# Ledger of designs, part 83: peptides against a protein of PDB entry 4J2C

Target 1, 107 residues: chain A of PDB entry 4J2C
Amino acid sequence: MEDPFFVVKGEVQKAVNTAQGLFQRWTELLQDPSTATREEIDWTTNELRNNLRSIEWDLEDLDETISIVEANPRKFNLDATELSIRKAFITSTRQVVRDMKDQMSTS

## One batch from the design tools (peptide; made by RFdiffusion4, then SolubleMPNN)

Design b2_p24_4_s3 (from b2_p24_4, 14 letters changed)
Fold by OpenDDE base, seed 2:
Structure b2_p24_4_s3 (fold): chain B 107 residues (1-107), chain A 24 residues (1-24)
Amino acid sequence: as target 1 above (107 residues)
Amino acid sequence: MQSILEKYNEVLKKLEPYRKKYLS
């Protein structure tokens, strides 16, 4: 068995970077309307929301894998350090997504 | 594309007969 967690982790990390870029552009467009078109604003907003939703979906699945690993310690043979790293990744990533969503909802 | 959760579940299903061994 090959543990695919790191693959998904990498994909989530890429999605976070993409979302952060979109979020930055989103803020720029709203702060300076002279540089923005309605089309770009709509596109950026939709792409950002889609990315954030995708990340949240993956995080839910990753979170469930933690439960699976903890219920089957002999099968996956993950030590406490690795498990802690995985938990921390999920927690911190959720916070990053939450921060962006909060700012979008208040704008 | 198969989700990470689905991959884990598939592996667990294959090993279900031996689950007691991994839970001990």
Scores: peptide ipSAE 0.041, ipTM 0.554, DockQ to the pose 0.031
Fold by OpenDDE base, seed 1:
Structure b2_p24_4_s3 (fold): chain B 107 residues (1-107), chain A 24 residues (1-24)
Amino acid sequence: as target 1 above (107 residues)
Amino acid sequence: MQSILEKYNEVLKKLEPYRKKYLS
């Protein structure tokens, strides 16, 4: 049996990697107009924003699962270490998303 | 599309009868 949080964690991590790739392309397009078309810029920007929004939504759901576990400790038997790992993942991932969003908002 | 939270809860419900035996 597999922990559902672990499965979703992997999916979110993959989504972050995808977003980071889109962000890299986004920065390249803006830095070198000679290799960029407006169509690609718009597509990349939209895809990136959509991915970031999706990640944020997933993180909210993951955060709620932590709340459920904390409210029902006897049911899940997660130790403090595992709970900390889950919280750290959400916090760090939110920071990664925020960093990309901050750069996009200033460009 | 089913949310992550909904999927998570659905799995937990399915596992509830087996928790003591297989997830202890």
Scores: peptide ipSAE 0.050, ipTM 0.573, DockQ to the pose 0.039
Fold by OpenDDE base, seed 3:
Formats: sequence, structure tokens, C-alpha cells
Structure b2_p24_4_s3 (fold): chain B 107 residues (1-107), chain A 24 residues (1-24)
Amino acid sequence: as target 1 above (107 residues)
Amino acid sequence: MQSILEKYNEVLKKLEPYRKKYLS
């Protein structure tokens, strides 16, 4: 049987890493205006927001797959442990995204 | 690119006819 969850998980993880890098740069630019241009700030901010939005969208789809699996356990043959791992990934990733968004909104 | 949700739906569709015979 096919299980594409891990593929998307990998893509999300890469996007998170990218977002974290952008977030770090974003904070640096805002903390040291002497080394920053408005153009770079705007670009970094936009790229960061786009990445975060993309991650959130993927997480929504991943969350739905869990619902599908739980409703059709015999079709996917996933045990409680695997489901817990998937849920934990989504939850923790959402938290990472939320933390960055919160800091951006309060800046 | 096809979303993961769509992929899972395709899996469900393909497996439906075989569920009772081949799956517990």
C-alpha cells in the first residue's frame, strides 16, 4: 500500500528549515538597521510569510490524512504509534510556525 | 503538484474493492 505521508513530511521539514533561516535573518535585519536596507527587510519578510503560509497549508492536508486513516484503519494498516508520531509532527510544527508568526505580529 | 490529501483519496479508492477480501 502507498503511504506518501513521509514525502510531504520531508517537504514540510525543509520548508521549516528555510523559514527558520529567513526568520533569523529577519530578526537580524530589524535589530541592526545599520546593516539592513528596507528592500532586504521587505523581501525577507515576504519570503518568510510565504513559507509559513505554505507550511500551514501542507499541515492542513496532513491533518486531514490522519482523519482519513483513523476512519479507515484497515486500508492503511497504521498502528497507534505511527499515528501518534504523525500527530506529534503536525502539532510540533504548528507550534514552531505559530511562534514565528507571533513574534512577527508583535514586532 | 498533487496534494497529499488527493493521493490518500486515490489510495482509498483503489483499495476499496479489495478491503473485505484482502484486508482485515
Scores: peptide ipSAE 0.046, ipTM 0.566, DockQ to the pose 0.033; fails the geometry check
Fold by OpenDDE base, seed 4:
Structure b2_p24_4_s3 (fold): chain B 107 residues (1-107), chain A 24 residues (1-24)
Amino acid sequence: as target 1 above (107 residues)
Amino acid sequence: MQSILEKYNEVLKKLEPYRKKYLS
């Protein structure tokens, strides 16, 4: 009966780093079509979208856990500072994902 | 892979008999 938030937070952070790398490669491939293969473009695009989707799914669950913790303060014993950190992580991560998705939709 | 939400729900399920102590 331990709070697993930090474990999932780490997984989300890894997925964000992976997505950012894929996004960078995605932009490079589209900027130089003469050196880009359709195969790599498709692979990169698919992997990027999969990572972004995974992040969004985890963020939804993380957001729900905040509600659970706030409703059960005696069990989890988290102070306001820790809850603020968790909320900030979710909010900022959602923005990072949104920024990448917006750029993909306009390209 | 088990989601974090599922993990939290499992914890809450185990605590159901004692929910008056932990729930607000």
Scores: peptide ipSAE 0.046, ipTM 0.567, DockQ to the pose 0.032; fails the geometry check

Design b2_p24_4_s4 (from b2_p24_4, 14 letters changed)
Fold by OpenDDE base, seed 3:
Formats: sequence, structure tokens, C-alpha cells
Structure b2_p24_4_s4 (fold): chain B 107 residues (1-107), chain A 24 residues (1-24)
Amino acid sequence: as target 1 above (107 residues)
Amino acid sequence: MQKILEEYNEVLKKLEPYKEKYLA
């Protein structure tokens, strides 16, 4: 069977980059109201939240694949090293998302 | 083993749209 993990990983990485850009803009808008409109703030906030939610949803699917493969790695021809790499990606990505969400919730 | 394969296949089905999106 073909493993689409690497494909989804790429999509998640792109979404993270987009979210980080939106987050940066979000912080700029909130820090300098003189150059910001409420409309742009709202749009940026909504787009950011949507992106973060999308990432989290994708990570759930990726996490599920890991759980299944980990239960029988030989059956899927994946070793511990590959599983560790995949786990690390999910963990680190979740942390990035959580950091942005935490800052948004405390603003 | 059979159950695991079935579960993985279901996950692969869920991820297939992402593959198509990425390669499109």
C-alpha cells in the first residue's frame, strides 16, 4: 500500500507557513491600531483560526496512521526510526499551533 | 492483523483527498 503520510505532511507544512504569516499580521494589526481596520483584524483572525483548525484536523488523521502502524510496524514496512520521525513532526507541529492559539486566547 | 489492515485502509481513504489536492 502507498503511504500518503509524506504528502499530507507537505500540506500541513504549507498550512503552518500560511498560519504563521497570518499570525504575524494578526499581531501587527493588534499592536498598531492606527494602521489597522476592524475589518482586516476580523478577517485575519478568522483566516488564522480556520487555518489552525485545518492543521489540527490533519494532524489527527496523521496521528491515527501512526497509531495503526505502531501496532504492527512490520506489516506496513515501517521501522521505529520512521515512526519516530513522524511522531516528532506531529508533536512539534501541534506545539506550534498551540503556541499561536494560546497567544490568541490571551489577547 | 486483519483489523489493523482494515483500519489503515480506512485512514488511507481519508487521506486520499489530500494526496489528490497536493498532486493536482
Scores: peptide ipSAE 0.029, ipTM 0.577, DockQ to the pose 0.034
Fold by OpenDDE base, seed 2:
Structure b2_p24_4_s4 (fold): chain B 107 residues (1-107), chain A 24 residues (1-24)
Amino acid sequence: as target 1 above (107 residues)
Amino acid sequence: MQKILEEYNEVLKKLEPYKEKYLA
């Protein structure tokens, strides 16, 4: 009964929150080595990467649904507002992931 | 998450014919 798009959207949002928390801890561990263990650094890094990868995968699928809807607007009668909301979510979330990845790659 | 992804992927599979027709 639930729209699959919004189900995935909700899970992506949760994953983003988790990733942001992990990213914050990752930053703290690198900034203050006295509070960090090698084990926690490795765990945090791996968990963060896994979360980001999961989000990116989901965004690809969500983006595909947008393309399908736009290719056949008569079949999928979504109004312009809803479509815009979906696009905005994908775009903004992709940016959030990109920002974290960029900071990780340069550290 | 896996369960949700599986359900979502099944929905996407149903849409594949339209993807092939209109996006190829």
Scores: peptide ipSAE 0.026, ipTM 0.571, DockQ to the pose 0.033
Fold by OpenDDE base, seed 4:
Structure b2_p24_4_s4 (fold): chain B 107 residues (1-107), chain A 24 residues (1-24)
Amino acid sequence: as target 1 above (107 residues)
Amino acid sequence: MQKILEEYNEVLKKLEPYKEKYLA
């Protein structure tokens, strides 16, 4: 049986990859209006926002699991290095999402 | 990791009615 943290982590990673691809396309569409249709712009924008929202939601759950482990160290006996890796993943992923959202809000 | 899995699964069960399932 697989640790559910890594299952969710994998889903988040896939969503990040998808979002980055959509963000790139979103940028291209806005930079070349002559070749962009309103339909594709709207679709890309909506899909991008949906993916970003999904990531943020999953990160909240992952963050909760870390809080549970840290509050109950005797029960879980998780290695400090592993906890640091999990925290780093959440922090860095939140930053990636924030960067994309910031660029979308300023364009 | 097994101990974490057991607790995490219990948490997911409690949250199941309100959140999307993460495990197939």
Scores: peptide ipSAE 0.021, ipTM 0.550, DockQ to the pose 0.032
Fold by OpenDDE base, seed 1:
Structure b2_p24_4_s4 (fold): chain B 107 residues (1-107), chain A 24 residues (1-24)
Amino acid sequence: as target 1 above (107 residues)
Amino acid sequence: MQKILEEYNEVLKKLEPYKEKYLA
């Protein structure tokens, strides 16, 4: 049996890697119009947005698991260190998503 | 650890109707 938090964490990490690749391509397409078609820009943009949305949804799930554990500390017996690591992952990942979204909205 | 994971999974299962389902 695997901890459900780490299952979702793994999916989030995979989605982040995918999003970062799409974001890099998105940036390249916008920086060099001679290599960009409207079709590829639209596809890349949509795929990127979908991935970011998926990540945000998963982060909400992960955030709720934190709340559940904090509300029932004796039941799950997770120490402060583990909770801090989980919270840090959520916070840092949200920032990564926010940074990409901010650049997309201003470009 | 098994008991903790089992209880954790049971709690999440109650929320599955309103969230994405994640299973190992």
Scores: peptide ipSAE 0.027, ipTM 0.566, DockQ to the pose 0.032

Design b2_p24_5_s2 (from b2_p24_5, 15 letters changed)
Fold by OpenDDE base, seed 4:
Structure b2_p24_5_s2 (fold): chain B 107 residues (1-107), chain A 24 residues (1-24)
Amino acid sequence: as target 1 above (107 residues)
Amino acid sequence: SAAEEQARQKREENREKLRKFYYE
């Protein structure tokens, strides 16, 4: 069986790209209220929040795999560099999500 | 919504894959 970590990682990356697009639109709608409808604002906000939550959920699952690998090094025999890359991905992606959430909460 | 249900289903599928690989 192939390691499904990369499948989930890939889907998280796609979700991040989608969220960033939604976040950009969200900021545009708030910057120019005259061109924004309540419907689009609500839709964009909802889609963005749902997307961010989806990312956070997947990151929790991915983070759990890190703990499992570190607790069972003989079972998985992962390269130290690969494990570092996995950790870095989770950390950096969480930061990206947190930055968007922080801006949403202050706007 | 349909989109939310689809997302939930996808997460469950991924979680099951991860479970099979990392816990079994």
Scores: peptide ipSAE 0.587, ipTM 0.899, DockQ to the pose 0.611; fails the geometry check
Fold by OpenDDE base, seed 3:
Structure b2_p24_5_s2 (fold): chain B 107 residues (1-107), chain A 24 residues (1-24)
Amino acid sequence: as target 1 above (107 residues)
Amino acid sequence: SAAEEQARQKREENREKLRKFYYE
C-alpha cells in the first residue's frame, strides 16, 4: 500500500502554489486601488484565507503521522533521512504560510 | 459552492486515508 503521506504532501504543495498566486494578486490589488474592485479584493482575500486554512489543517494531519511513526518505528520502517525530509517539509511549509498570514494581518 | 464542496470532500478522503494507514 502506498503511504498516503505523499498524496497529502503533493496536494499541500499544489495548494501552496495556489496560495502564492492568490497572495501575489492580493498584494497587487491593495497596492493599486485604482485598478482594483472591492469585489475582487474580497474574493481574493477569502480564497486566500480559505486556502491557507486548508493547508494548515493538512499540515497538522501530516505532523501527527510523524508522531505516530516515531512512536512505532518498526511498523513503518522509515529511515532517519526520510523522516527528516518529512519534518522539513512541514516546517518549511508552515513558515511559508506564516509569512503570508503575517503580511495579511498587518495590512 | 460546488468547488468548495468538492475540495472539502477531497480533504476528508485524504484524512481518512491517513487515519487508516497510520492509526490502524
Scores: peptide ipSAE 0.585, ipTM 0.896, DockQ to the pose 0.655
Fold by OpenDDE base, seed 5:
Structure b2_p24_5_s2 (fold): chain B 107 residues (1-107), chain A 24 residues (1-24)
Amino acid sequence: as target 1 above (107 residues)
Amino acid sequence: SAAEEQARQKREENREKLRKFYYE
């Protein structure tokens, strides 16, 4: 059976790109109120929050797999370098999400 | 929306794949 970790990882990466696009638009709307409608601001804000929540949910699932692998090394026989890459992806992606959330909360 | 439903289904499928691989 093929390890589905990379599939979920790839989809998280795509979701991050989408969130970053929404975040950029959100920033632009707030910086130029004269050209922004309340409708678009609300829509963008809602879509962005939902997107970030979805990413965080997927990261929790991926993070759980790390714990399982570490608890059962002989079962999975995962290369140490690959495991490090998986951990780094989760950590760095959480940071990207946190940065966007922090900016939204302070605006 | 259709997009939201598609995303929900994808997440559920991914969760099931992860469950089958890592918990069984």
Scores: peptide ipSAE 0.589, ipTM 0.897, DockQ to the pose 0.709; fails the geometry check
Fold by OpenDDE base, seed 2:
Structure b2_p24_5_s2 (fold): chain B 107 residues (1-107), chain A 24 residues (1-24)
Amino acid sequence: as target 1 above (107 residues)
Amino acid sequence: SAAEEQARQKREENREKLRKFYYE
């Protein structure tokens, strides 16, 4: 069985790109109300929030795998470099999500 | 919606894959 960590990681990366696009549109809609409809604002806001929650959920699942690997190093035999990359991905992605959420909450 | 259902199913599938690999 292949390690599904990378499958989920890839999907999270795609979701982040989608979220960033939605976030940009969200920002544009708020900056220029003349080009924004209530329907698009609501849709964009909802889609963005749903997307961010989905990412956070996947990150929790990925983070759990890190704990499992660290508790059972002989079972998985991951080297320090790979484990570091996995941890860094989760940390950096959480930061990206946090930045978007912070901006949404202060608007 | 159909899209939301598909997304939910994908997450469930991923969780199952992770469970099988890391817990079994």
Scores: peptide ipSAE 0.585, ipTM 0.897, DockQ to the pose 0.653

Design b2_p24_5_s3 (from b2_p24_5, 17 letters changed)
Fold by OpenDDE base, seed 3:
Parts: sequence; structure tokens; C-alpha cells
Structure b2_p24_5_s3 (fold): chain B 107 residues (1-107), chain A 24 residues (1-24)
Amino acid sequence: as target 1 above (107 residues)
Amino acid sequence: SSEEEKRKKEREKKRKELRKFYFE
């Protein structure tokens, strides 16, 4: 059976790209009210928050797989470098999400 | 909403795939 980690990782990356686009639009709408309607602001804000929540959910699922691998090293026998890459992806992605959430909370 | 249902189903699918490989 093929390891599904990369499939979920790919979906997370797609969601991050989508969220970054929504975040950019969100900042533009708030920066220049003349180009913004209340409806678009509300839609963009809601979609952005939902996207960030979905990313956080998927990261929890990915993080759980790492815990299982580390608890059962003989069963999976993953390369140390690969495991490091997986951990780094989760850490860096959480930071990207946190940065966007921090900016939203100050607006 | 329909989009919320879609996100829920996608998450469920991903969880199922991960559990099938890692947790059994």
C-alpha cells in the first residue's frame, strides 16, 4: 500500500496557497474601502477563516501519523531525513497559518 | 453549507486513508 502522507501534504499545500490568496484580498479590501463591499469583506473573511481551520485540522492528522511512526519505528522504518522533512513541513505550515491569524486578530 | 459539507467529506476521506495505513 502506498503511503498517503504525501497526498494529505499536497492537499494542505493547496489550501495554504488558497488561504494566501484570500489573505491578500482581505488586506486589499481593508486597506482601500473604496474597492470593497461589505458582502465581499464578509465572504473573504469567512472563506479565509474556514480555510485556515481546515489546514489546522489536516496538520493535526499529519502530526498524529508522526507520533505513530515514532512510537513504532520498527513497523514503518522511515528514513530519518524523510521524518525530519515531514516534521519541518508541519512546523513551517503552522507558522504560516499563525502569521495570518495574528494579522487578522490585530485588524 | 454545501462547501462546508465538501470540506467535511474531504477531511473524512483523508483521515480514512491515513488511518488505513498508519493505525491498523
Scores: peptide ipSAE 0.571, ipTM 0.903, DockQ to the pose 0.560
Fold by OpenDDE base, seed 1:
Structure b2_p24_5_s3 (fold): chain B 107 residues (1-107), chain A 24 residues (1-24)
Amino acid sequence: as target 1 above (107 residues)
Amino acid sequence: SSEEEKRKKEREKKRKELRKFYFE
């Protein structure tokens, strides 16, 4: 069986790109409300929040796999470098999400 | 909503695959 970590990682990466696009639009809409309808603002806000939540859910699942691997090193025998890359991905992605959420919460 | 259900199903699918590999 192939390690499904990479599948989920790929989906998270795609979701991040989508969220970044939505966040950009969200920022534009709030900076100049005259250029958008309330419907678009609501839609964009909702889609952005949903995407961010989905990312966070996937990151939790990915993070759990890290804990399992570290608790069972012989079972998985992952390369230390690969494990570090996995951890870094989760950490950096969480930061990206947090940055967007922080800006949304202060608006 | 249908979209929310879709998202939930997608998450469940991914979680299930992860569990198959890491928990079993």
Scores: peptide ipSAE 0.571, ipTM 0.903, DockQ to the pose 0.539
Fold by OpenDDE base, seed 5:
Structure b2_p24_5_s3 (fold): chain B 107 residues (1-107), chain A 24 residues (1-24)
Amino acid sequence: as target 1 above (107 residues)
Amino acid sequence: SSEEEKRKKEREKKRKELRKFYFE
């Protein structure tokens, strides 16, 4: 069967893009209260948080696969380059999520 | 909400696929 890591990775990437769009709107709404309704702010905030949580969940699942591969190198036959790419993706994506969460918490 | 249920189901599906491939 095909390695589902790539499928989940793709979904995470899509979710990140969605979250970034919501984050941008969230920022805009807070910058100009005269054009923002409380309803839209609340909706945007909620959707953003939900998306970020979903990303974090998927990253946790992906990270677990890394541990399994490292514990069973002969079974999966992943070279060092591929494993590094997977690790880097998880690390960098976590940072992107963290940056958005940090900005939300300080507002 | 409907969207929350959708997200939950999507996560469950992904987890099942990952576990099937990596935990067997």
Scores: peptide ipSAE 0.575, ipTM 0.905, DockQ to the pose 0.594
Fold by OpenDDE base, seed 4:
Structure b2_p24_5_s3 (fold): chain B 107 residues (1-107), chain A 24 residues (1-24)
Amino acid sequence: as target 1 above (107 residues)
Amino acid sequence: SSEEEKRKKEREKKRKELRKFYFE
């Protein structure tokens, strides 16, 4: 069985890219009200929030796998470098999400 | 909504795959 961590990681990466695009559009709409409709603002905001929520849920699931691997090193026998990469991915992605959420909450 | 249901299903699928490999 292939390690599904990479599948979920890939989905998170796709969601991050989508969220970043939505966030960019969100900022553009708020910066120039003359080009923005309330409908598009609401849609963009909702889609962005939904994507961020999905990312956060997936990161929680991925984080749980880290704990399991560390508790059962013989079972998985993951390279220390690989484990570090996985941890770094979760940490950095959480920061990206947090930065977007912070900017949304302060607007 | 339909899109929300889709996201829910995708999340459940991913979680199922992770549990299959890591939690069991």
Scores: peptide ipSAE 0.576, ipTM 0.904, DockQ to the pose 0.592

Design b2_p24_5_s4 (from b2_p24_5, 16 letters changed)
Fold by OpenDDE base, seed 4:
Structure b2_p24_5_s4 (fold): chain B 107 residues (1-107), chain A 24 residues (1-24)
Amino acid sequence: as target 1 above (107 residues)
Amino acid sequence: SSEKEKEEEERKKKREELREFYYK
């Protein structure tokens, strides 16, 4: 069996791109109420939140795999460079998600 | 939508593959 990490990584990347598009629309809708319907605002908000949640969930799964690899280095035999790339992806993606969530937060 | 449902099912499959690979 091939390592499916890169496949899930790809799915996360797609979800991030989708979320960024939704976030842009979300911002536009809130900045110009005259062009916004409540239905579109609700839809965009819900879709965005769902996407962000999905990304976060997948990142947790990916992060768990890293822990497993580090705990079992002989079993998976990943080099330091590959592991670093995986960690960097998770870290940077989490930051992207956090930035959007922070701007959406009403707290 | 059908496309959305298909995408979600594929994601579920990939998550399962992830578990199978790393917890095998």
Scores: peptide ipSAE 0.481, ipTM 0.841, DockQ to the pose 0.833; fails the geometry check
Fold by OpenDDE base, seed 2:
Structure b2_p24_5_s4 (fold): chain B 107 residues (1-107), chain A 24 residues (1-24)
Amino acid sequence: as target 1 above (107 residues)
Amino acid sequence: SSEKEKEEEERKKKREELREFYYK
């Protein structure tokens, strides 16, 4: 079996792009209410929240794999660079999600 | 939608693969 970390990483990256698109639309709808229907606002808000939750869920799973690798380094044989890249991805992606959530909660 | 459901099933499959790889 191949290591599926990079596959899930790729799916998270795609989900982030989708969320960022929804966030942009969400921002536009709130900035110009005359161009927005209540239905589109609600749909965009719900879709965005659902996407962000899905990303957070996947990040939790990915983060757990880091702990497993660090506890069993010989079993997985990942070098320090690869492990650092994986950690950095999780950290930076969490920050991106947090930034969007913070803006949504204060609007 | 059917497409959304398909995407969710694929993601579920990948999450299962993570568990199988790292917890076996």
Scores: peptide ipSAE 0.479, ipTM 0.840, DockQ to the pose 0.859
Fold by OpenDDE base, seed 1:
Structure b2_p24_5_s4 (fold): chain B 107 residues (1-107), chain A 24 residues (1-24)
Amino acid sequence: as target 1 above (107 residues)
Amino acid sequence: SSEKEKEEEERKKKREELREFYYK
């Protein structure tokens, strides 16, 4: 079986793009509430929160795989460069999610 | 949405693949 990490990574990247689109709309709706109904605001907010939480769950799963690899290095034989790339992806993606969540919590 | 439902099923499938690969 091929390591599915990169496949899930790709799906997380796509999910981030979707969340960023929702976040942009969320920002627009709150900057000019008269341009949309409360129904649209609620829908956008809920969809965004759900998507962000989904991403966070996937990142936790990916992060767990790294812990497993580091605990069993001979079993998986991943080089340090690949592990660094995987860790960097999780860290940077968590930051992107956190930035959106921080802006939502302060609004 | 059928498209969203399909996407969710694929995501579940990929999560299962992670478990199978890393916990086998």
Scores: peptide ipSAE 0.478, ipTM 0.840, DockQ to the pose 0.865
Fold by OpenDDE base, seed 3:
Structure b2_p24_5_s4 (fold): chain B 107 residues (1-107), chain A 24 residues (1-24)
Amino acid sequence: as target 1 above (107 residues)
Amino acid sequence: SSEKEKEEEERKKKREELREFYYK
């Protein structure tokens, strides 16, 4: 069985792109009320929050795999560079999510 | 929607594969 980490990583990357699109629309709706309806604002806000929460959940699952590998290094025998890349992905993705959440909380 | 259901099922499958690989 091949390591499914990269598959979930890919799904998270796609989810981030979707969230960024929703975030862009969210900012546009708030910046130009003449083109925005309450219904679209509410829908966009809800979809964005749900997507961000989903990403955070998946990142927790990925982060858990890293903890398992580090606790059992001989079982998995992952390359140090690969492990570093996995950690960096989780860290950077969490930052992207945090940035969007921070901007939403100040609006 | 059926599309969302399919996506959720595939997501569930991938999460299960993750669990099976790392918790075996």
Scores: peptide ipSAE 0.471, ipTM 0.834, DockQ to the pose 0.868; fails the geometry check

Design b2_p24_6_s1 (from b2_p24_6, 10 letters changed)
Fold by OpenDDE base, seed 1:
Structure b2_p24_6_s1 (fold): chain B 107 residues (1-107), chain A 24 residues (1-24)
Amino acid sequence: as target 1 above (107 residues)
Amino acid sequence: SMEEKLKQIKEEEEKEKKELEELF
């Protein structure tokens, strides 16, 4: 049994980075419509939403990994500090997602 | 802010890496 956290963490990190880029482009497109077509706006919006949804799902999966580790402390031998860090990662990432979603909902 | 949270994520990741290195 592998440590399940790092299996999913990488996917979350990648999705966050992708979402950052998409969010930046989304902002640019809305600020200067002359630089892009409606098709690009729609594409960017959809891709961004898809990525955010993916992140949210992965975060739920990460929560499950926490449960697995906590249920098998002898196998993984992670201390409270490591678990706290992992939980903080999940919490912080959720905040990032929420911030982007909030900005999108107001436009 | 989003930027601050992203920074926090990176900091936690680095800390996690160090902690894991100590565990194994």
Scores: peptide ipSAE 0.016, ipTM 0.416, DockQ to the pose 0.031
Fold by OpenDDE base, seed 3:
Structure b2_p24_6_s1 (fold): chain B 107 residues (1-107), chain A 24 residues (1-24)
Amino acid sequence: as target 1 above (107 residues)
Amino acid sequence: SMEEKLKQIKEEEEKEKKELEELF
């Protein structure tokens, strides 16, 4: 078995970057109606929601990778510091997603 | 905030990168 964390992390990071761009556009469209069409708002909103859902699903996979490593410490030879970094990434990413979702739900 | 958390993510990644570089 190889360390599965980095495999999933790359996908999460890409999805976060995409969501970040979509969220920025989403806020711009809502703040300046003169530059926005209903079609673009709807498209951006839907794409953003889909990306956020994708990230949440990938984070569940990352949680599982953490569990696998923690269950097999000798096999992966990761110390507490590395595990802490990985957990921090997951936690921080979840917070980013939650913040976006909260802003969208209150809009 | 979201922006602060994104910065935190980048910071953690940079720390990990530096740690790896120190091993080489």
Scores: peptide ipSAE 0.017, ipTM 0.399, DockQ to the pose 0.032
Fold by OpenDDE base, seed 4:
Structure b2_p24_6_s1 (fold): chain B 107 residues (1-107), chain A 24 residues (1-24)
Amino acid sequence: as target 1 above (107 residues)
Amino acid sequence: SMEEKLKQIKEEEEKEKKELEELF
């Protein structure tokens, strides 16, 4: 059986990268509205929100993978260090999402 | 900051990769 963490990690990373690009563009559009069309603003905002939501869902899935590993330690042969790294990834990613959401809600 | 968190994510990913390479 494959490590379930790897199944979801790749999707999370892709979504984070996409969200990062969208957030950057979103910021640029809001900083200089004269160079932005309403259509692009709306599209970027919508896509960003969708990606953030996707990440949040995937993070919940990653949390579940952690629970699976912790419940079956011998099956995956992961030590405390590896689990700590995985948890740190989830926590840090969740913080990134939260920061983006906070900025969007106040703008 | 958000950028700092992204940097942290990247560093942890590289660390994880190295750790996994040692395991397998």
Scores: peptide ipSAE 0.017, ipTM 0.425, DockQ to the pose 0.032
Fold by OpenDDE base, seed 2:
Structure b2_p24_6_s1 (fold): chain B 107 residues (1-107), chain A 24 residues (1-24)
Amino acid sequence: as target 1 above (107 residues)
Amino acid sequence: SMEEKLKQIKEEEEKEKKELEELF
């Protein structure tokens, strides 16, 4: 059986990378209005929000994968270290999303 | 900060990769 964690992790990582780029551009557009069009601001904002939402949804799925692995330790043969790493990934990623959302809401 | 958390994510991913490589 395929480890369910890696089914979702790749998509999360891609979305995080995309969100990073969008957030950077979003920041640049706000910092220098001379280089910004209303259309690009709106597009960037919407794409960023969509990516963040996607990540949040996938993180919920990742939480479930953790539960599956913890409930079936013999099947996946993961030690405490690996589980800790996976949980850390979820926690850290959730924090990154939260930070971006907070900055967007206050700008 | 967000930047610090992103760095943490990358570091944990590298650790995970190393652990998995050692496992298999």
Scores: peptide ipSAE 0.016, ipTM 0.416, DockQ to the pose 0.032

